# Peptides against a protein of PDB entry 2AUS, part 176

Target 1, 323 residues: chain A of PDB entry 2AUS
Amino acid sequence: ADIKREVIVKDDKAETNPKWGFPPDKRPIELHIQYGVINLDKPPGPTSHEVVAWIKRILNLEKAGHGGTLDPKVSGVLPVALERATRVVQALLPAGKEYVALMHLHGDVPEDKIRAVMKEFEGEIIQRPPLRSAVKRRLRTRKVYYIEILEIDGRDVLFRVGVEAGTYIRSLIHHIGLALGVGAHMAELRRTRSGPFKEDETLVTLHDLVDYYHFWKEDGIEEYIRKAIQPMEKAVEHLPKIWIKDSAVAAVAHGANLTVPGIVKLNAGIKKGDLVAIMTLKDELVALGKAMMSTQEMIERSKGIAVDVEKVFMPRDWYPKLW

## One batch from the design tools (peptide; made by RFdiffusion4, then SolubleMPNN)

Design b2_p22_5_s1 (from b2_p22_5, 8 letters changed)
Fold by OpenDDE base, seed 1:
Structure b2_p22_5_s1 (fold): chain B 323 residues (1-323), chain A 22 residues (1-22)
Amino acid sequence: as target 1 above (323 residues)
Amino acid sequence: SELLAKIDAWEARPRRIAERLA
């Protein structure tokens, strides 16, 4: 998930007008909320949908959406995109996930054997989605990026696991238990990462949100609620980016596809078909779209559609129409 | 509020993973 992407500059003379747009760090509090994402510490018990409904009630919002379902019993990192940012959650669906899991073994197994067998589950695994999943119950491969054993206490194994989106940790633990010959079940699960969102100082509870909203509305203190809400641009940090000229921003904000002449700089390693974030020179998210060219093609070509724009986030009036 | 009581009841649940990582 922490792929450092090289930035290739195509136009080193491109400047941006400081009077246009609203950079993430300069948004008034109301506008910050309208384009916000909460890094929520979801408690165990409620569904992800119930938690989103509660956030809407607490913050007096019309719309919100979550960056990938956590089961009712699962706690931890649940990105919740607010209002006009609600659709940014689509960028988080394909993002890698990290969990800490407590596996309980149904028999005694030597520690060395536990470590050896769990290491064999790094890589490609075959899974069947559970019955409760909205996903069709077809066998599918998923990548386990890493397994880190944190603690072994008799039959209890605490481990960190990095996985491809839509990997079922409960199924992984079941298969580990079968491979160990004794069986196992998932005693507890916490999500510690969802793409760019992790356990850090930005992680907040529902209780924190109640208090912070109160401090803002009744005491006039904006600081807490401002810190509790990340700009929507945080939700696209893991995506390849294309930065565009000020003259191209309004067209893209109106739903026009990005053409090659509008590109100022871009990340290396974009492939045709990749989900990309279109950014201003002030690091404002304009839109998400599908790359129609590779990075190399976007550098070498003088014309053509670089990005098929799928979702616009920026208001149409933040930048002037220059056509 | 009914909301606060529900939040408190959800967040007060034991977090065995968090306790083991602390």
Scores: peptide ipSAE 0.147, ipTM 0.746, DockQ to the pose 0.806
Fold by OpenDDE base, seed 4:
Structure b2_p22_5_s1 (fold): chain B 323 residues (1-323), chain A 22 residues (1-22)
Amino acid sequence: as target 1 above (323 residues)
Amino acid sequence: SELLAKIDAWEARPRRIAERLA
């Protein structure tokens, strides 16, 4: 998520009408909620589905979805997309994750050996999904981006780990324990990051949501609930972006594919098949789609389908139909 | 409320990771 992507400008004369759309910071509170994502601190105990159901009850919502399951016993960062933003979770499912884990060793191991062996687990690992996983139990590779040992206290090893989506930390710890020769288990796990969502000032509890909703409904104070909900655009910060002309927005909002002439600017490094966010010049999310061209092809070509539009978020009437 | 009681019960659980990071 922290990778700064270069922005290539195709049309430096393209302007945007300030009267069209609703920029993420200019949405009325009701509209902000309709296009919102909560960075929830999931408590240990409930399932991710139970927590989503509670958020819907607390905020009086019809629909919500989470940006990647946390096991009941796992706490921490659970992005919960609300109402019209519910489908934005598709951008978060493939995103990298960070955890802090407590590993308990089943025997005594010298600290230097612990450090050395854990370093060997950075990179590509082979995992088999657990029995409880809805994913087919085939062997698959996953990337461990980094392991940072925070503390070693006898048989207890506290570490931070950055991983590819769908890496099982419990399985990683099991394999580390085997490599150490003594065995190990996961004593505790907290997710500290899910793509652009991390432990920061935007992290809120279920308790916070109860209080903030009360302050809004009973006291007329919207500030707290407004801050507790991030705009849906937050959930796509880690994706490559394509910014489009005002004249192309309504067509994409109606489900039309993005063609090359509609592009004003785009991120470098888009590959064919990548999930991309289609944005207005006011940084509003119009749609998610599959890139049908590379960045280079989108620069060089004068015509053709640039993005196969898969999920529209923007209402059809925020921008005028100009075709 | 029943909800608050459930939230309190969930949040009152030991957070050994937080205790070690403090």
Scores: peptide ipSAE 0.065, ipTM 0.680, DockQ to the pose 0.816
Fold by OpenDDE base, seed 2:
Structure b2_p22_5_s1 (fold): chain B 323 residues (1-323), chain A 22 residues (1-22)
Amino acid sequence: as target 1 above (323 residues)
Amino acid sequence: SELLAKIDAWEARPRRIAERLA
């Protein structure tokens, strides 16, 4: 998520009309909620589905969805997309994740050996999904991006771990314990990051949401609930982006594929088949789609389908039809 | 509400990781 993608400008003279659309920072509170994502601090105990049901009850919402299941016993970063933004969670499912884990060893192991063995688990690992997973229990490879040991206290090892989506930390700890020769189990787990969502000033509790909604509805104070909800555009920050002309926005909002002439600027390194975010020049999310061309092809070609539009988010009336 | 009491009880659970990172 931290890779700054280069932006290539194709049309440096493209302007945007300030009267069209609703930039993420300028939405009325009701519209902000309709296109919102909460960076929830999920408590240990409830399922991710129970937490989503509670958010819907607290905020009086018809629809919501989460950006990737946390087990009941796992706490921390759970992105919850609201109402019209609910489908943006599909952008978060493939995103990298970070955790802090407490591993308990079943025997005494010298600290130097713990450090050496845990370093060997950086890189590609083979995992089998747990029995409780809806995913078929086929062996699969996953990337461990980094392991940072924070503390070793006898048989307790506190560590930070960055992983590819769908890496099972419980299984990682089990395999580390086997490699150490004494066995180990996961005593505690917290997710500290899910793609662009991390532990920062945007992290809120269920209690915070109750209070902030009350302040808005009973006291007329919208500031707290506005701050507690991120714009849906936050949920696509980690994706490669394509920015389009005002004249192309309404067509894409109607479900038309993006053609090359509509592109103003784009990120470097887009490959054919990548999930991309189609943005306005005001950084509004229009749609998610599949790249049909590379970045280089989108620069060099004058025509053709650049993106197969899969999910439209923007309402059809925010920009005029200019076709 | 029963919901608020349940939320409060879950959020009040000890978090050993949070205590060690503080």
Scores: peptide ipSAE 0.183, ipTM 0.768, DockQ to the pose 0.789
Fold by OpenDDE base, seed 3:
Structure b2_p22_5_s1 (fold): chain B 323 residues (1-323), chain A 22 residues (1-22)
Amino acid sequence: as target 1 above (323 residues)
Amino acid sequence: SELLAKIDAWEARPRRIAERLA
């Protein structure tokens, strides 16, 4: 998930007007909520949809969406995008995930053998989605980035695992159990990371949200609810970015495709077809779109469609029309 | 509220992973 991306400057003279837009750190509390994402500690029990419905009720919101389903029994990191930010969850779908899992073995296995076999599951694995998945049951390759064994206690194995999006930890544990010769099942699962969202100081419970909303609405204290909500821009930190001129912002905010002359700077390694975040020079998210050019083409060309704009986030009035 | 009672009941469930990581 931590892809360091080089930034290539195309226009080193481009300036931004400080009076235009609302940088993530300068949004009034109501606007911050409208463009917010909660790093929720989902409790075990409810569905991800039930939890989103409760957040909407707690915070008196019309719309919200989550950055990738956690099963009812699975706890931990569930990004919940609010109101105008609701569609930013699309950026989190392809993002890597981390979990802590408790695997229970169905027989006794020497610790050295457990460690050796689990290490073999680092890299590419073949998975079939479970029957209960909305995903078509086709065999697919998935990447396991790392497996870190935290504890072995007899037949219980606690481990951290970093995986490609849509890797099924239950299926991984089943295959590990088969490779060990004794069988295994997933006893418990917690998600500790979803792209840029991790188990850190930004992680909040549903209870925290109730209290923090109360402190704001009844006591006039906005600090807690402000800290509990991340700017929507956090949800795109892992994406390749393209920063645009102030003169291009309003056009993109109206749904116009980004053309090459609008680009000020961009990340290296963008390929045609990649999901990219279009940013202002103040690091405000304007839109998500599909790259129609590589980074190299965007540098070398003087004209053409750089990004097919799919999802606008920025209001049309934050920047003036300069056309 | 009925919602708070439900939240409390869900958050009070044993978390074996959290207990092992603490």
Scores: peptide ipSAE 0.033, ipTM 0.649, DockQ to the pose 0.785

Design b2_p22_5_s2 (from b2_p22_5, 8 letters changed)
Fold by OpenDDE base, seed 3:
Structure b2_p22_5_s2 (fold): chain B 323 residues (1-323), chain A 22 residues (1-22)
Amino acid sequence: as target 1 above (323 residues)
Amino acid sequence: SELLEKIEKWESIPNRIRERLA
């Protein structure tokens, strides 16, 4: 669920200088790419790492990283963060995922029974990571947020499923098949959502990227490649945010921890230990960090470390040093 | 290019889920 977080204003008089920084909508094309994330439609077959390597070759990039591995056979939404934005993928790893799955049943089951049993898998499930996963094979709970049956054609069940990060759809389908008494396997899987990235008009193919890069480099048309790349700020839309004073931006961009006096506004419901996005008043991503205080503590306190800054994204020169 | 041939090869594979959602 896109939980709309309340915004609490701590300093209603804080202004921002329009000459400082580069808001996401005002970046020159080269800078937009340097701070970009592609919502890639990964084809079935290649690994997520191969596809990232291809994007680097297509766009002539030094660095890129993906927002959570898709298995070779899995298609769909693979966020690929570029260059200076590469580390923003850490915000996407814990994000909820949506998939469309084709489940094949190993026997005939009445449609009413399929629907009833699949509904019982909404909520908390117990999973063990598959043998092929580098993750320790400890039993763990995962949330299934929703299951929507799209089509039932004999033994083939097409369904949409919203899940907590690191839920194994293959294991879910196996357990559904056991509960139905006939067994089942995952015939096909597509990811349709990874946090803020969806199967929408921003979804692009590798072929699209080839064409759009060509239009820019050979024809001087930047509009296509600009549209194909989302600003890195898109990759943090689902995180709780803290907006800071212009005077605090340069210090955070140099790797200093955010102190309470630097806060202008913040989302409600931040807990100590949460991953938070530190933003400018122009909605530019400065850094990711760990909250050292709750929202309430950040409001009530006059001093102290609010955020332990873990990953800086903003260049040091976008805002002046005001210390 | 070898890269274009690889892209064309992989993206030409039918996506049965897309076909069923269309």
Scores: peptide ipSAE 0.364, ipTM 0.889, DockQ to the pose 0.830
Fold by OpenDDE base, seed 1:
Structure b2_p22_5_s2 (fold): chain B 323 residues (1-323), chain A 22 residues (1-22)
Amino acid sequence: as target 1 above (323 residues)
Amino acid sequence: SELLEKIEKWESIPNRIRERLA
């Protein structure tokens, strides 16, 4: 579930100058692309890296990166961050994922037993990373947030599953098959969600991108390519946010840590060590950083480092130096 | 282009999950 975070206002008199910055809705098309993220429908077959290379070729880009690897045979939601937004994928790597999986059972099992056993796999599970992963093969816990059975057709079980980042659905299906006593394998897998990116009207194919780029470059029609690319701010919607004064923006854009006096409003429930998005009052992403205080400490304190700034996105010149 | 042919080839692969969710 998208956890709606409460917004606590610290300075209700803080105003923003409309002449400064480039809000997500007001970016020229070239600037929109430079700070964009594509919600790509990755086809089965190619690697996530091959698909990113193709997007760079289609859109004539120097840099791009993906919001979490899909295996070659896995289709669906692959966020691809473009150019200056490339590093925003770091916000998506730890985000929850949803999949639809087709599980094939190796024997006949009564439907009631399938439903009962699959429900027992909601919650904490123990997994070992597969040999092919770059991750050390240590046993680790992962959360299965929910399992929803969509269809049971004899030995084929179609189900939706919400999981913690780095949960292996193939391993989950193997363990379900063992618990059923007949064994099972993953016949097909599609990712339907990666943090704030889901299967919706923003989902586009590689073919769509070819056509939309053509319409822009040859016919002068920007509408399609503009809709196909989400602002980078979309990629941080799931993070806790801190909104800062106009006078603090340029310092943070230069790589300075955020201090408590710069905060205008913030989300409730920030803990020390959390990844947070630093935003302008116009909802522009300035930077990502590590919270050095809780929400409560940021409210109560008059001074100190609130956020250790790790990744700056905003150019240094969008806001004036006011220090 | 070689790129377009590759895209068409990969996107032409049936997606049984998408077909069942439609």
Scores: peptide ipSAE 0.340, ipTM 0.878, DockQ to the pose 0.863
Fold by OpenDDE base, seed 5:
Structure b2_p22_5_s2 (fold): chain B 323 residues (1-323), chain A 22 residues (1-22)
Amino acid sequence: as target 1 above (323 residues)
Amino acid sequence: SELLEKIEKWESIPNRIRERLA
């Protein structure tokens, strides 16, 4: 998520009208909620679906969706997209994740051996999805980006792990236990990161949401609920971006594909087939789409479909039709 | 409310990972 992507400017003279749209930091509270994402600290116990249902009850919402299931016993970072932003969770599904795990070993192993063997699990691993997964039980590779041992206390190993989306930490721990020769199981698991969402000042509990909603509705204090809800644009920070002219925004908001002439600036390293975020010059999310060109093709070409628009988020009336 | 009782119940459960990271 923290990969700073180079920004290539195609049109350095492109300006934006300050009267059009609603920048993420300047939305009225009701509109902010309609286009919001909560960085929820999910408690251990409830399902991710139960927690989403509770958030809808607390905040009096019709729709919400989560940015990737946490098992009932798993705590921590659960992005919950609200109302008009609900579909933005699709951007979070492929995002890398970090966990802190407590592994319990079934036998005594020297600390040096624990460290050595766990280091060997950095990189590509082969996993089979668990029986209860909606995913077909085919063997698949997954990348472990890093393993950081935080603490070793006898048979208890606390570690941080960065993984590719859909890596099963329970399965990783099982294989580590096999490699150690004693066996192991996952005693506890917490997700500390899901793409751009991490353990930071934006992390809130369900109790916080109850209190903050009360302060807004009963006391007229909107500050707390405003801080508790992130703009939907946060949920796409990890994606490659394409910034478009004001004249192209309304067309894309109506579901038209983005054509090359509409591009003002874009991130480097976009490949054909990548999920990209289409942004205004005010960093408002217009739509998600599939890149039909590379960054290089979008620079060199004068015309053609740059992005196949799949999901529109921006209302059709925020920008005028300029055609 | 029944919802508050559920929230309090679940959020009151000790988080062994948080306790070890503190």
Scores: peptide ipSAE 0.363, ipTM 0.887, DockQ to the pose 0.781
Fold by OpenDDE base, seed 4:
Structure b2_p22_5_s2 (fold): chain B 323 residues (1-323), chain A 22 residues (1-22)
Amino acid sequence: as target 1 above (323 residues)
Amino acid sequence: SELLEKIEKWESIPNRIRERLA
């Protein structure tokens, strides 16, 4: 469940000018695409990079990036950030993932034993990254948030699993198979969630994108392509947020660090070092940055750098310079 | 187009997980 973060208000009198910026739901279609993220249903077979290249061809785009690699044989939720939103994938890389996996057992195991053993794999597990991963081959902990067995059909076990980013489901299944004593392998894998992106009405195929782009370009119908592309702000829904004054927006959009006086409201539970989204009062993404203070420090202090701004998304001209 | 043929080829592959969740 998306844990709703508490919102602490620092300045209850702060207003926003409706003439400034472009709220996510009010962007012209071209601007919406420039700041868009597609919730793609990646088919099994192609690499995530090939699929991103195809999306760029379909939509006539220069830049795009994906919110965490799916192996060629893995299907399902692949967030693809477009053009000016491309860098928002940084928010999705550390996000939790959900998968549905088909595990095939190499021997017969009583259902009760399958259920009992799989429950023991909830929590912290130790994994070694596979050889093919760009990650250093050191042992690391990963959290399994939940395992839900959906179906047991003899030696085939269908299950849902929520995991920390960079958990290897293939390795999990291998270890489950060892614990069962018969061995197991991953027969199929689908990603059903990547942070805020899930299997819902926003999930689209490559074929859908072809058709929707055609309807827009040939028939002048923008509705389909508009619905197929999510605003980049969706890609940061899972992050702690800091909302800033209109007078602070242009400075942050120019790459200035966010200082404490610019904060109107913020989420509870921000820690120093957290990735945070800097938002306008209209819920527009200004920038991503690293928290230099906790929520408590941002409340108690009158001055200082609250966020080290790492990635600016908002154009410099959406809000006036008020300094 | 070569791209459409590739898309059709890849999206035509049965998804056993979807089939079991339906």
Scores: peptide ipSAE 0.349, ipTM 0.881, DockQ to the pose 0.825

